# Designs tried in a protein design run: peptides against a protein of PDB entry 5LHZ. Part 25

Target 1, 78 residues: chain A of PDB entry 5LHZ
Amino acid sequence: QLLKSVFVKNVGWATQLTSGAVWVQFNDGSQLVVQAGVSSISYTSPNGQTTRYGENEKLPDYIKQKLQCLSSILLMFS

## One batch from the design tools (peptide; aimed at target 1 V38 E55)

Design b2_p20_4_s3 (made by RFdiffusion4, then SolubleMPNN; from b2_p20_4, 6 letters changed)
Fold by OpenDDE base, seed 3:
Parts: sequence; C-alpha cells; structure tokens
Structure b2_p20_4_s3 (fold): chain B 78 residues (1-78), chain A 20 residues (1-20)
Amino acid sequence: as target 1 above (78 residues)
Amino acid sequence: SISSELRQKLLEKIQKFLDA
C-alpha cells in the first residue's frame, strides 16, 4: 500500500510504502526499492528485469549511484 | 511524510550497501 508519492525534480518519483519501504521510479525507467528491516534491495532495470542484491554484495557502480541518489532524496523528506 | 526513525534506518541500510 502506498502512503505518499513525492515528485523529485530531475530524478523521478519517490513513494513511501506502508511496509517501511521507499520505492523510487527513476526517469530512466529503472526502479529501486529499499525497505527497512530487509537485508536486500530490489533493482528493476529499464527493460523490466528485477534483481535483488544482498547487503554483502559488491554492487555495480550505476546502482550505487542510484542508492546515493536515494539517500539524498531521503534527506529531502519532511 | 517520513518519520525520522524510518529515514535513519533506511540511510543506514543504504550505507551498508555502499560500503560492501
């Protein structure tokens, strides 16, 4: 269930879920879901392929960049 | 819109992934 969706200029949309997750839909068509209390993250590429990564995995740089972007978004939330 | 507690949890989680 969705709680609130926020438009983020030059990034896309960020949505808070009742699960404690934040779902980001990037302008490039990719998506990222990060949920508190879960040891993995979910990344969906623009072609719709979804991959889950564990916290001990070495992430691709492009995903790290999106995670860093998400961190910035989280700091913007009131 | 997002609680300080949740924000902190998410930020810490993200940092774990970035540091892996």
Scores: peptide ipSAE 0.744, ipTM 0.936, DockQ to the pose 0.824
OpenDDE base, seeds 1, 2, 4, 5: peptide ipSAE 0.743, 0.744, 0.743, 0.744; ipTM 0.936, 0.936, 0.936, 0.936

Design b2_p20_4_s4 (made by RFdiffusion4, then SolubleMPNN; from b2_p20_4, 7 letters changed)
Fold by OpenDDE base, seed 1:
Structure b2_p20_4_s4 (fold): chain B 78 residues (1-78), chain A 20 residues (1-20)
Amino acid sequence: as target 1 above (78 residues)
Amino acid sequence: DISPELRQKLLEKIQKFLDA
């Protein structure tokens, strides 16, 4: 269930879910879901392939960049 | 709205992934 969606210029849309997750839909067609209390994150590539990553594994740089972006978004989120 | 507590949890979680 969606709680609130915000448009982020040059990034895409960020949505807060009732689950305690934030769902980001990036302009490049990729998606990122980060949920509190879950030890993994979900990344969906533009081609629709979804991969879950554990907190102890090395992430691709492009995903790290998106996570950094998400951190900034969270600071802007009311 | 995102509560301060949830925001902090998410930020810390993200940081863990970035530091891995």
Scores: peptide ipSAE 0.756, ipTM 0.939, DockQ to the pose 0.806
OpenDDE base, seeds 2, 3, 4, 5: peptide ipSAE 0.755, 0.756, 0.755, 0.756; ipTM 0.939, 0.939, 0.939, 0.939

Design b2_p20_5 (made by RFdiffusion4)
Pose (drawn by RFdiffusion4):
Structure b2_p20_5 (pose): chain A 78 residues (1-78), chain P 20 residues (1-20)
Amino acid sequence: as target 1 above (78 residues)
Amino acid sequence: SAALETLNNSLDALSKEPKL
């Protein structure tokens, strides 16, 4: 289920799964899950609360920030 | 262990969401 986990200083951990998904554990206690074939993203707050967002929803600013950092992480993997 | 449980719940929930 899990592939190699990569540590990114000042951000947190990024991990790729066998299903093609990416799971990021940020240093602020939040988590983000995305998957290539799924049209939704999963965000977990530091308090353990999970919220799923669809592609057609306006996302909160901090979700977008974390998606941008994730985009940079995926970019550095090439 | 709690991070893995959150991951598995998130993956199960996302598997029932619309697809691209």

Design b2_p20_5_s1 (made by RFdiffusion4, then SolubleMPNN; from b2_p20_5, 11 letters changed)
Fold by OpenDDE base, seed 4:
Structure b2_p20_5_s1 (fold): chain B 78 residues (1-78), chain A 20 residues (1-20)
Amino acid sequence: as target 1 above (78 residues)
Amino acid sequence: SQLLQQLQASLQALSQQPRK
């Protein structure tokens, strides 16, 4: 279930789910799902490939950038 | 990942917010 969706200028849409997850749909067609209490993140590339990243593995720079963006987005929900 | 840890902390705080 959706709790709140916010439009983020030049980024896309971010949605807070009742599950404690946050779902970001980026303008480039990629998606990111992070969830409270879950140590891994889910990234879906524009071509539809989904990859899960754990907290102990090296992240691609473009993922880091999106996560950094997400950090800022989360402030919009508080 | 420190970044993931930061996100997780933020997510935890967000989840603890009262609904409405």
Scores: peptide ipSAE 0.489, ipTM 0.853, DockQ to the pose 0.044
OpenDDE base, seeds 1, 2, 3, 5: peptide ipSAE 0.486, 0.484, 0.484, 0.486; ipTM 0.853, 0.853, 0.852, 0.853

Design b2_p20_5_s2 (made by RFdiffusion4, then SolubleMPNN; from b2_p20_5, 10 letters changed)
Fold by OpenDDE base, seed 4:
Structure b2_p20_5_s2 (fold): chain B 78 residues (1-78), chain A 20 residues (1-20)
Amino acid sequence: as target 1 above (78 residues)
Amino acid sequence: SQLLQQLQQSLEELSKQPKK
């Protein structure tokens, strides 16, 4: 279930889920899901490929950049 | 918000590069 969706200019849409997750749909067609209490993230590329990343593995730079963006978005929610 | 704090903490941990 969706709690709230916010439009973020030049980024995309960020949605807070009742599950405790935040779902970001980026303008480039990619998606990122972060769940509270879970030490992993789900990234879906524009072509629909989904990859799960853990906290102890090397992240591609483009993923790190999106995580930083999401961090800023979370600050906006507060 | 506990939710936001937990998410922020998760992001911080995930953004850290592995030591090895």
Scores: peptide ipSAE 0.284, ipTM 0.754, DockQ to the pose 0.051
OpenDDE base, seeds 1, 2, 3, 5: peptide ipSAE 0.277, 0.275, 0.277, 0.278; ipTM 0.752, 0.751, 0.752, 0.751

Design b2_p20_5_s3 (made by RFdiffusion4, then SolubleMPNN; from b2_p20_5, 12 letters changed)
Fold by OpenDDE base, seed 1:
Structure b2_p20_5_s3 (fold): chain B 78 residues (1-78), chain A 20 residues (1-20)
Amino acid sequence: as target 1 above (78 residues)
Amino acid sequence: SQQLQQLQASLAELAKSPRK
């Protein structure tokens, strides 16, 4: 269930779920789901392929960039 | 919130210290 959705300029839409997770739908068609207390993140590429990354996995640079962006998004929800 | 702060820290950790 959705708590709140926020439009993020030059990024897309970010939604906080009742679970506490944050679901970001990027302008490029990709999606990212992260949640505090969970050591993994879920990334869905524009083609619909979903990949789960653990905390000790090397991340592609484009995902690192999205995570950095998400850090700023989280401040918008605070 | 505390939850968001922890999430932010976790995301930073994921981005800064990936390995394998």
Scores: peptide ipSAE 0.082, ipTM 0.603, DockQ to the pose 0.049
OpenDDE base, seeds 2, 3, 4, 5: peptide ipSAE 0.065, 0.080, 0.069, 0.070; ipTM 0.585, 0.603, 0.590, 0.596

Design b2_p20_5_s4 (made by RFdiffusion4, then SolubleMPNN; from b2_p20_5, 13 letters changed)
Fold by OpenDDE base, seed 2:
Structure b2_p20_5_s4 (fold): chain B 78 residues (1-78), chain A 20 residues (1-20)
Amino acid sequence: as target 1 above (78 residues)
Amino acid sequence: SQQLQQLQQSLAELATQPRR
């Protein structure tokens, strides 16, 4: 279930889920899902392919960039 | 928000290079 959605200019939409996760839909069609207490992230590419990354895995630069963006977005929620 | 802080911490950790 969706709790709250926020439009982020030049980024996309960030949504808090009742599960405690944050779901970001980027303008490029990609998506990230992060969950508090979970040391992994879910990335969905624009073509719909989903990949889960653990904290000890080398992340592609494009995902790292989106994580940095998400870090800034989270500051807007509280 | 404790949950938000957890998310921020997780993101900070994920953004760092993994240790071999």
Scores: peptide ipSAE 0.253, ipTM 0.762, DockQ to the pose 0.050
OpenDDE base, seeds 1, 3, 4, 5: peptide ipSAE 0.248, 0.249, 0.248, 0.249; ipTM 0.761, 0.761, 0.760, 0.761

Design b2_p20_6 (made by RFdiffusion4)
Pose (drawn by RFdiffusion4):
Structure b2_p20_6 (pose): chain A 78 residues (1-78), chain P 20 residues (1-20)
Amino acid sequence: as target 1 above (78 residues)
Amino acid sequence: SSSESLEQVKAKVQTFLNNS
C-alpha cells in the first residue's frame, strides 16, 4: 500500500501509495490526500477532523496553500 | 508507472487550484 516516503524540510512528509494516491503529513499537524483518478481531495486538520472537497468547490485559502506546496513537491520529483 | 501516476496527480492538483 505504501511506497517510499520522502522528507521535505520546512514542509513535512510526502508518501505515494500503490493506488496512485499521494498522502502528505505537514509539520503543522494537518494531512492531505489526493488521487489521480478521484475528483476529490481529503484534508485533515491538526485536530483530527477530516473534510473532503470536490473539484468544483471554492477551497479555503490554507487548502490552496497546501495544494501549492504539494504541487512543488510533485515538481521536484522529476 | 509510479512516475506517470505522480504526473497525473500533479495535473489533478492543478485542476483544484485552477477551479478555485

Design b2_p20_6_s1 (made by RFdiffusion4, then SolubleMPNN; from b2_p20_6, 8 letters changed)
Fold by OpenDDE base, seed 2:
Structure b2_p20_6_s1 (fold): chain B 78 residues (1-78), chain A 20 residues (1-20)
Amino acid sequence: as target 1 above (78 residues)
Amino acid sequence: SVQEQLEQVLEKVQSFLDKS
């Protein structure tokens, strides 16, 4: 269930779910899901392929950039 | 709480960035 959705100019939509997850739908068609209590993050590419990443593995630069963006977005929810 | 969950997500994101 959706709790709160915020439109972020030139980025996309960020949604907080009742599950404790934050779901970002980027304008490029990719998606990022980060959830409290879950040790991995989920990235979905524009073609629909989903990959989970653990907290200690090296992330692709394009994912790090999106996480940095998410960090900024999260401050908008507080 | 909802706010605590957001803070946990933020902490997680920052941790991922720091460890990557």
Scores: peptide ipSAE 0.688, ipTM 0.923, DockQ to the pose 0.858
OpenDDE base, seeds 1, 3, 4, 5: peptide ipSAE 0.687, 0.687, 0.687, 0.688; ipTM 0.923, 0.923, 0.923, 0.923

Design b2_p20_6_s2 (made by RFdiffusion4, then SolubleMPNN; from b2_p20_6, 9 letters changed)
Fold by OpenDDE base, seed 4:
Structure b2_p20_6_s2 (fold): chain B 78 residues (1-78), chain A 20 residues (1-20)
Amino acid sequence: as target 1 above (78 residues)
Amino acid sequence: SQQEQLQQVLEKVQSFLDSS
């Protein structure tokens, strides 16, 4: 279930879930899900392909950029 | 708490960025 959804200008929507996850829906159609207590993160590309990444993996630059964006969003929530 | 969970998510994201 959704706890809070915020519109982030030029980014998309960021939603906090009761599960402890944060779900970002980017304007380009991609999505990120980061869940408290889960060791991996989930990225869904605009075409719907989902990839999970572990903490020690080399990330594509475009995903790093989105994670940096998410970091900024989370700081706004605090 | 929900705020604690947000903090955990933030720390996770930062860890991913630092370790990549």
Scores: peptide ipSAE 0.720, ipTM 0.931, DockQ to the pose 0.878
OpenDDE base, seeds 1, 2, 3, 5: peptide ipSAE 0.720, 0.719, 0.719, 0.720; ipTM 0.931, 0.931, 0.931, 0.931

Design b2_p20_6_s3 (made by RFdiffusion4, then SolubleMPNN; from b2_p20_6, 9 letters changed)
Fold by OpenDDE base, seed 3:
Structure b2_p20_6_s3 (fold): chain B 78 residues (1-78), chain A 20 residues (1-20)
Amino acid sequence: as target 1 above (78 residues)
Amino acid sequence: SVQEQLQAVLAKVQSFLEKS
Protein backbone atom coordinates (compact mmCIF):
# COMPACT_ATOMS: atom_id res chain seq x y z
CA GLN B 1 0.00 0.00 0.00
CA LEU B 2 1.08 3.55 -0.75
CA LEU B 3 1.72 5.95 2.10
CA LYS B 4 3.01 9.05 0.35
CA SER B 5 4.08 9.93 -3.19
CA VAL B 6 6.22 12.92 -4.11
CA PHE B 7 7.04 14.30 -7.53
CA VAL B 8 10.72 15.18 -7.89
CA LYS B 9 11.61 17.57 -10.68
CA ASN B 10 13.96 16.10 -13.29
CA VAL B 11 13.92 12.74 -11.51
CA GLY B 12 10.47 11.17 -11.32
CA TRP B 13 8.30 9.94 -8.47
CA ALA B 14 9.29 8.77 -5.01
CA THR B 15 6.82 6.77 -2.94
CA GLN B 16 6.95 5.55 0.63
CA LEU B 17 5.08 2.30 1.18
CA THR B 18 3.36 1.13 4.35
CA SER B 19 5.90 -1.71 4.45
CA GLY B 20 8.61 0.89 5.07
CA ALA B 21 10.07 0.56 1.60
CA VAL B 22 10.83 3.52 -0.63
CA TRP B 23 10.03 3.11 -4.32
CA VAL B 24 11.48 5.48 -6.91
CA GLN B 25 10.20 5.56 -10.48
CA PHE B 26 12.72 7.41 -12.62
CA ASN B 27 11.89 9.33 -15.78
CA ASP B 28 13.96 6.90 -17.86
CA GLY B 29 11.62 4.09 -16.88
CA SER B 30 13.92 2.46 -14.33
CA GLN B 31 12.97 1.83 -10.71
CA LEU B 32 14.62 1.42 -7.31
CA VAL B 33 13.16 -0.20 -4.22
CA VAL B 34 14.95 0.05 -0.87
CA GLN B 35 13.63 -1.30 2.41
CA ALA B 36 15.13 -1.46 5.87
CA GLY B 37 15.64 -4.96 7.19
CA VAL B 38 16.29 -6.34 3.71
CA SER B 39 19.92 -7.01 2.88
CA SER B 40 19.60 -6.06 -0.79
CA ILE B 41 18.27 -3.27 -2.96
CA SER B 42 16.13 -3.85 -6.03
CA TYR B 43 16.77 -2.22 -9.40
CA THR B 44 14.45 -2.60 -12.37
CA SER B 45 15.77 -1.53 -15.76
CA PRO B 46 13.59 0.24 -18.32
CA ASN B 47 13.03 -3.08 -20.10
CA GLY B 48 11.54 -4.54 -16.93
CA GLN B 49 14.46 -6.72 -15.83
CA THR B 50 14.91 -6.72 -12.06
CA THR B 51 18.24 -7.26 -10.31
CA ARG B 52 18.97 -7.34 -6.59
CA TYR B 53 22.28 -6.08 -5.21
CA GLY B 54 23.81 -6.82 -1.84
CA GLU B 55 25.47 -4.25 0.39
CA ASN B 56 29.01 -5.35 -0.35
CA GLU B 57 28.62 -5.82 -4.11
CA LYS B 58 30.22 -3.60 -6.70
CA LEU B 59 27.45 -1.50 -8.19
CA PRO B 60 27.26 -0.27 -11.78
CA ASP B 61 27.88 3.44 -12.05
CA TYR B 62 24.36 4.15 -13.30
CA ILE B 63 22.94 2.53 -10.17
CA LYS B 64 25.31 4.45 -7.91
CA GLN B 65 24.08 7.64 -9.53
CA LYS B 66 20.47 6.72 -8.87
CA LEU B 67 21.23 5.80 -5.27
CA GLN B 68 22.91 9.16 -4.82
CA CYS B 69 19.77 10.75 -6.18
CA LEU B 70 17.64 8.68 -3.81
CA SER B 71 19.79 9.81 -0.89
CA SER B 72 19.03 13.41 -1.79
CA ILE B 73 15.32 12.65 -2.06
CA LEU B 74 15.25 11.00 1.36
CA LEU B 75 16.88 14.04 2.89
CA MET B 76 14.05 16.09 1.40
CA PHE B 77 11.52 13.94 3.27
CA SER B 78 13.17 14.59 6.62
CA SER A 1 7.17 4.79 13.02
CA VAL A 2 7.07 6.26 9.53
CA GLN A 3 9.99 8.56 10.28
CA GLU A 4 12.03 5.75 11.79
CA GLN A 5 11.51 3.66 8.67
CA LEU A 6 12.55 6.57 6.47
CA GLN A 7 15.72 7.13 8.47
CA ALA A 8 16.51 3.42 8.27
CA VAL A 9 16.18 3.51 4.49
CA LEU A 10 18.43 6.56 4.34
CA ALA A 11 21.04 4.80 6.44
CA LYS A 12 20.89 1.78 4.13
CA VAL A 13 21.32 3.88 1.00
CA GLN A 14 24.27 5.70 2.53
CA SER A 15 25.84 2.40 3.53
CA PHE A 16 25.53 1.07 -0.01
CA LEU A 17 27.14 4.19 -1.41
CA GLU A 18 30.01 4.07 1.06
CA LYS A 19 30.77 0.40 0.45
CA SER A 20 30.39 0.35 -3.33
Scores: peptide ipSAE 0.706, ipTM 0.927, DockQ to the pose 0.884
OpenDDE base, seeds 1, 2, 4, 5: peptide ipSAE 0.705, 0.705, 0.705, 0.705; ipTM 0.927, 0.927, 0.927, 0.927

Design b2_p20_6_s4 (made by RFdiffusion4, then SolubleMPNN; from b2_p20_6, 10 letters changed)
Fold by OpenDDE base, seed 5:
Structure b2_p20_6_s4 (fold): chain B 78 residues (1-78), chain A 20 residues (1-20)
Amino acid sequence: as target 1 above (78 residues)
Amino acid sequence: SVQQQLQQVLQKVQSFLDKS
């Protein structure tokens, strides 16, 4: 279930779920899901391919950029 | 709480960024 959805200009939509997850739907068609209590993050590319990344993995730059964006959004939320 | 969950997610994101 959705708790709150926020439109972020030039980014997309950020949604907090009752599960404790935050779900970002980017304008480029990609998606990012980060959930408390889960050791990995989920990224879905615009073509629909989903990849999970662990905390100690080397992340592609485009993933880092989206995580940085998410960080900024979360800081604004809190 | 909603706030706690957001903070947990934030901490996770920041950890990912720091360790990458």
Scores: peptide ipSAE 0.697, ipTM 0.926, DockQ to the pose 0.883
OpenDDE base, seeds 1, 2, 3, 4: peptide ipSAE 0.696, 0.697, 0.696, 0.696; ipTM 0.926, 0.926, 0.926, 0.926

Design b2_p20_7 (made by RFdiffusion4)
Pose (drawn by RFdiffusion4):
Structure b2_p20_7 (pose): chain A 78 residues (1-78), chain P 20 residues (1-20)
Amino acid sequence: as target 1 above (78 residues)
Amino acid sequence: SWNLSDATKVHERVQTFLES
């Protein structure tokens, strides 16, 4: 289920799964899960609360920041 | 190791959320 986990200083951990998903554990306690075939993203706050967002929803600012950092992480993997 | 083909597909999906 898990592939190699990569540590990114000042951000946190990024992990690729066998399902084609990416799971990011940020240093602020939050988590983000995305998947290539799924039209939703999963965010978990530091307090353990999970919220799923769809592609057509306006996302909160901090979700977009974390998605941007994730985009940079995926870019460095090339 | 990371599957780079899947990682590209995920990156493209992340851009959809960044443009929403």

Design b2_p20_7_s1 (made by RFdiffusion4, then SolubleMPNN; from b2_p20_7, 9 letters changed)
Fold by OpenDDE base, seed 4:
Structure b2_p20_7_s1 (fold): chain B 78 residues (1-78), chain A 20 residues (1-20)
Amino acid sequence: as target 1 above (78 residues)
Amino acid sequence: EWNLEQLKKVLEKVQRFLNS
């Protein structure tokens, strides 16, 4: 379940779940789910395709960009 | 309310992915 959500201008919504996971819903329709203690991250494309990436995998540039965006969001709370 | 401890852990994980 949801713990708290925040609207981020020009990005979308970022939500923390009670599990500790962060769920980002981007304006382009894509999504990221990242949780500590899990070996992978989850990306869902606008067409609904979900892909999981491991820490040592080569990431597509668009995934890196989304992660960089998430990093910036999280830094707003630090 | 935000769980800041978990947010920090998520941030650290994201940074590891970005630096891989």
Scores: peptide ipSAE 0.763, ipTM 0.944, DockQ to the pose 0.817
OpenDDE base, seeds 1, 2, 3, 5: peptide ipSAE 0.762, 0.762, 0.762, 0.761; ipTM 0.943, 0.943, 0.943, 0.943

Design b2_p20_7_s2 (made by RFdiffusion4, then SolubleMPNN; from b2_p20_7, 11 letters changed)
Fold by OpenDDE base, seed 2:
Structure b2_p20_7_s2 (fold): chain B 78 residues (1-78), chain A 20 residues (1-20)
Amino acid sequence: as target 1 above (78 residues)
Amino acid sequence: EWDLEQLQKVLQQVQRFLNS
């Protein structure tokens, strides 16, 4: 379930779920889901393929970039 | 309304990923 959504210019939509997770829908069609207390993140490519990454595994650069973007979004709430 | 406490926890999680 959705708690609240916000449009982020030049990024896409960021949504907080009732679970506590944050769901980002990027303009390129990709998606990112991060939840506190969960040691993995979920990335969905524009073609719909979903991959989970552990917090200690090496991430593709494009994933890191999207995480950095998410970090910037979240800092706006701090 | 936003749950700011949860958002901050998510931020910390993201930062752990970025710093690993």
Scores: peptide ipSAE 0.752, ipTM 0.940, DockQ to the pose 0.831
OpenDDE base, seeds 1, 3, 4, 5: peptide ipSAE 0.751, 0.751, 0.752, 0.750; ipTM 0.939, 0.939, 0.940, 0.939

Design b2_p20_7_s3 (made by RFdiffusion4, then SolubleMPNN; from b2_p20_7, 9 letters changed)
Fold by OpenDDE base, seed 2:
Structure b2_p20_7_s3 (fold): chain B 78 residues (1-78), chain A 20 residues (1-20)
Amino acid sequence: as target 1 above (78 residues)
Amino acid sequence: EWDLEQLQKVLEKVQTFLAS
């Protein structure tokens, strides 16, 4: 379930779920889900393919870029 | 409304992933 959503200009939508997870829907059609207490993050490519990455895993640069965007979004709340 | 505590935890996780 959705808790709250915010539109982020030039990025997309960021939603906090009732679980505490943050779900980002980027303008390019990709998606990112991050939740505290879970050892992995979920990335969905525009074609719908979902991949989970562990916290000690070397991330592709495009994933890091998305995470950097998410970091910037989250900093708006601090 | 936003759960700021959870958002902070997510931020910390994101930063951990970015450091890997």
Scores: peptide ipSAE 0.742, ipTM 0.938, DockQ to the pose 0.901
OpenDDE base, seeds 1, 3, 4, 5: peptide ipSAE 0.741, 0.739, 0.739, 0.738; ipTM 0.938, 0.937, 0.937, 0.937

Design b2_p20_7_s4 (made by RFdiffusion4, then SolubleMPNN; from b2_p20_7, 11 letters changed)
Fold by OpenDDE base, seed 2:
Structure b2_p20_7_s4 (fold): chain B 78 residues (1-78), chain A 20 residues (1-20)
Amino acid sequence: as target 1 above (78 residues)
Amino acid sequence: GWDLEQLQKVLEKVQRFLNA
C-alpha cells in the first residue's frame, strides 16, 4: 500500500509504502525498492527482471548510480 | 505525510550500500 508519492523532475516518481519502504520508478523504466531492516535492495530492470543485492555485494555501476540518485532524493527529507 | 524516521533509515542504508 502507498503512503505518499512525489514526482521528482528528471528522475521519476518516489513513493513511500506503508511498510516504510521507498519505491522509486525511474523515467527509464527501472525501479528500485529499499526498506530499512531488510538485508537486501531490489532493482527491477525496464524489462521487468528483478535482482536483489546484499550490502556487501559489489554493485554494478548502474545500480550505484540509481542508489546515488535515491540518496539525493532522500536528502530532500533530511 | 511521509514517515521521516523510516526515510532516514533508508537513507542510511543506501549510504552503507554505496560505501561497501
Scores: peptide ipSAE 0.777, ipTM 0.946, DockQ to the pose 0.815
OpenDDE base, seeds 1, 3, 4, 5: peptide ipSAE 0.776, 0.775, 0.776, 0.775; ipTM 0.946, 0.946, 0.946, 0.946

Design b2_p20_8 (made by RFdiffusion4)
Pose (drawn by RFdiffusion4):
Structure b2_p20_8 (pose): chain A 78 residues (1-78), chain P 20 residues (1-20)
Amino acid sequence: as target 1 above (78 residues)
Amino acid sequence: SISTTLREQLQERIDKFLSS
């Protein structure tokens, strides 16, 4: 289920899964899960609360920041 | 390692969220 986990200083951990998903554990306690075939994203706050967002929803600013950092992480993997 | 195709598909999915 898990593939190689990569440490990114000042950000946290990024992990690719066998399902084609990416799971990011940020240093602020939050988590983000995305998947290539799924039209939703999963965010978990530092307090353990999980919220799923759809592609057509306006996302909160911090979700978008984490998505940008994730985009940079995926970019550096090339 | 992540494949090029899979990375591109994830990045395109993320862009949909950033543009929403």

Design b2_p20_8_s1 (made by RFdiffusion4, then SolubleMPNN; from b2_p20_8, 11 letters changed)
Fold by OpenDDE base, seed 1:
Structure b2_p20_8_s1 (fold): chain B 78 residues (1-78), chain A 20 residues (1-20)
Amino acid sequence: as target 1 above (78 residues)
Amino acid sequence: EISEELRQALLSKIQKFLNA
């Protein structure tokens, strides 16, 4: 379930879920879900393909960039 | 609005991924 959605200029939408996750829907059509207590993250590419990555995996730079963006978003949430 | 506890948990988690 959704708790709150925030529009982030030049990024997209960030939504807090009741599960303790944050769901980001980027303007390019990709999505990222990061959930506390889970050792993996979920990335959905614009074509709809979803991949889960473990915290010990070397991530593609474009995903790292989006994670960094998410960090900035998290600092904006009140 | 996110609790500070959750915020820090998520930030820490993300940092781990970035440093892998």
Scores: peptide ipSAE 0.735, ipTM 0.932, DockQ to the pose 0.812
OpenDDE base, seeds 2, 3, 4, 5: peptide ipSAE 0.735, 0.735, 0.734, 0.735; ipTM 0.933, 0.933, 0.932, 0.933; seeds 2, 3, 5 fail the geometry check

Design b2_p20_8_s2 (made by RFdiffusion4, then SolubleMPNN; from b2_p20_8, 9 letters changed)
Fold by OpenDDE base, seed 5:
Structure b2_p20_8_s2 (fold): chain B 78 residues (1-78), chain A 20 residues (1-20)
Amino acid sequence: as target 1 above (78 residues)
Amino acid sequence: SISEELRQKLLEKIQKFLNA
């Protein structure tokens, strides 16, 4: 269930879910889901492939960049 | 709106992933 969706200029959409997750839909077609209480994050590439990463895994730089972007979004979220 | 508690939980989680 969606609680709030915010349009982020030059990024995409960020949505808060009732699950305690934030779901970002990036303009490049990729998606990122980060959920409180879950030890993994979910990344969906533009081609629709979804990968879950554990917190001890070395992430690709492009995912780190998107996580950093998400951090910025979270700081601005009302 | 996002609660401050949730915000902090998510930020901390992200930092863990960034530092792995």
Scores: peptide ipSAE 0.738, ipTM 0.934, DockQ to the pose 0.831
OpenDDE base, seeds 1, 2, 3, 4: peptide ipSAE 0.737, 0.737, 0.738, 0.736; ipTM 0.933, 0.933, 0.934, 0.933

Design b2_p20_8_s3 (made by RFdiffusion4, then SolubleMPNN; from b2_p20_8, 10 letters changed)
Fold by OpenDDE base, seed 2:
Structure b2_p20_8_s3 (fold): chain B 78 residues (1-78), chain A 20 residues (1-20)
Amino acid sequence: as target 1 above (78 residues)
Amino acid sequence: SISEELRQKLLEKIQRFLNA
């Protein structure tokens, strides 16, 4: 369930979910879901393929870049 | 709005993933 969606200029949309997750829909068509209390993150590529990553797993650089972007988004959330 | 507690949890989680 959605709580709030925020438009982020030059990035896309970030949505807070009732689950304690933030769902980012990037302009490139990819998506990222990060949820508190869960040991993994979810990345969906523009073609719709979803991959879950564990926190001890070395991430692809493009995923790290999107996570860093999400970090910046979280700092602007009200 | 996002709670500060949730914000902090998410930020720390992200940092763990970035440092792996």
Scores: peptide ipSAE 0.751, ipTM 0.937, DockQ to the pose 0.820
OpenDDE base, seeds 1, 3, 4, 5: peptide ipSAE 0.750, 0.750, 0.750, 0.751; ipTM 0.937, 0.936, 0.936, 0.937

Design b2_p20_8_s4 (made by RFdiffusion4, then SolubleMPNN; from b2_p20_8, 10 letters changed)
Fold by OpenDDE base, seed 1:
Structure b2_p20_8_s4 (fold): chain B 78 residues (1-78), chain A 20 residues (1-20)
Amino acid sequence: as target 1 above (78 residues)
Amino acid sequence: SISESLRQALLSKIQKFLNA
């Protein structure tokens, strides 16, 4: 379930979940879920396709960019 | 609010993915 949702200018919405995950809904329609204690991340493309990536996989640059963005979001979360 | 422990855990995790 949801704990808190925050609007992030020029990015979208970021939501903290009770699971220890952060769920980002980007303006481009994509989604990213990163959860503590889980060795993978989930990315949902704008067309609705969800892919899980392991921590040892080389990620596409566009996903790396979104992860970098998420890092910034995590720093601004209060 | 997000706990500091969770924040650090997530930041560390993200860094691992970025460096893979």
Scores: peptide ipSAE 0.746, ipTM 0.936, DockQ to the pose 0.806
OpenDDE base, seeds 2, 3, 4, 5: peptide ipSAE 0.745, 0.746, 0.746, 0.746; ipTM 0.936, 0.936, 0.936, 0.936

## One batch from the design tools (peptide; aimed at target 1 L70)

Design b2_p21_3 (made by RFdiffusion4)
Pose (drawn by RFdiffusion4):
Structure b2_p21_3 (pose): chain A 78 residues (1-78), chain P 21 residues (1-21)
Amino acid sequence: as target 1 above (78 residues)
Amino acid sequence: SWNLEDATKVHERVEHFLENS
């Protein structure tokens, strides 16, 4: 289920799953899950609360920031 | 190791969320 986990200083951990998903554990206690075939993203706050967002929903600013950092992480993997 | 093909597909999905928001 898990592939190699990569540490990114000042950000956190990024992990690729066998399902084609990416799970990021940020240093602020939040988590983000995305999957290539799924039209939703999963965010977990530092307090353990999970919220799923769809592609057609306006996302909160901090979700977008984490998605930008994730985009940079995926870019450095090339 | 990381599957780079899947990782590209995931990157494209992430950018799609950022563009739609």

Design b2_p21_3_s1 (made by RFdiffusion4, then SolubleMPNN; from b2_p21_3, 12 letters changed)
Fold by OpenDDE base, seed 2:
Structure b2_p21_3_s1 (fold): chain B 78 residues (1-78), chain A 21 residues (1-21)
Amino acid sequence: as target 1 above (78 residues)
Amino acid sequence: EIDLSQLQKVLEKVQSFLESS
C-alpha cells in the first residue's frame, strides 16, 4: 500500500510504501525499490525485467546512477 | 505524511550500496 507519492521534476515519481520501502518510477520507464532491512535492491528495466542486486555486488553504472538520483531525492525529504 | 525514520534508513542503505560498489 502507498503512504505518500511525490512527483520529482525531471526524474519521475517517488513513493513511500507503508512497508517503509521507497519505490521510484523514473521517466525512462525504469523502476527502483529500496527497503531498509532487505539485503538487496530491486531494479526493473523499462521492458519489465526485474533484477535484484546484493549490497556488496558490483553494480552496473546505470544502476549506480539511479541510486544516486534516489539519494538526491531522499536528501530533499530528510 | 512521510515516515522520515524509514526514509533515513533507506538513504543510508542507498549510500551504502554506492560506497560498496
Scores: peptide ipSAE 0.666, ipTM 0.911, DockQ to the pose 0.918
OpenDDE base, seeds 1, 3, 4, 5: peptide ipSAE 0.663, 0.662, 0.664, 0.664; ipTM 0.911, 0.910, 0.911, 0.911

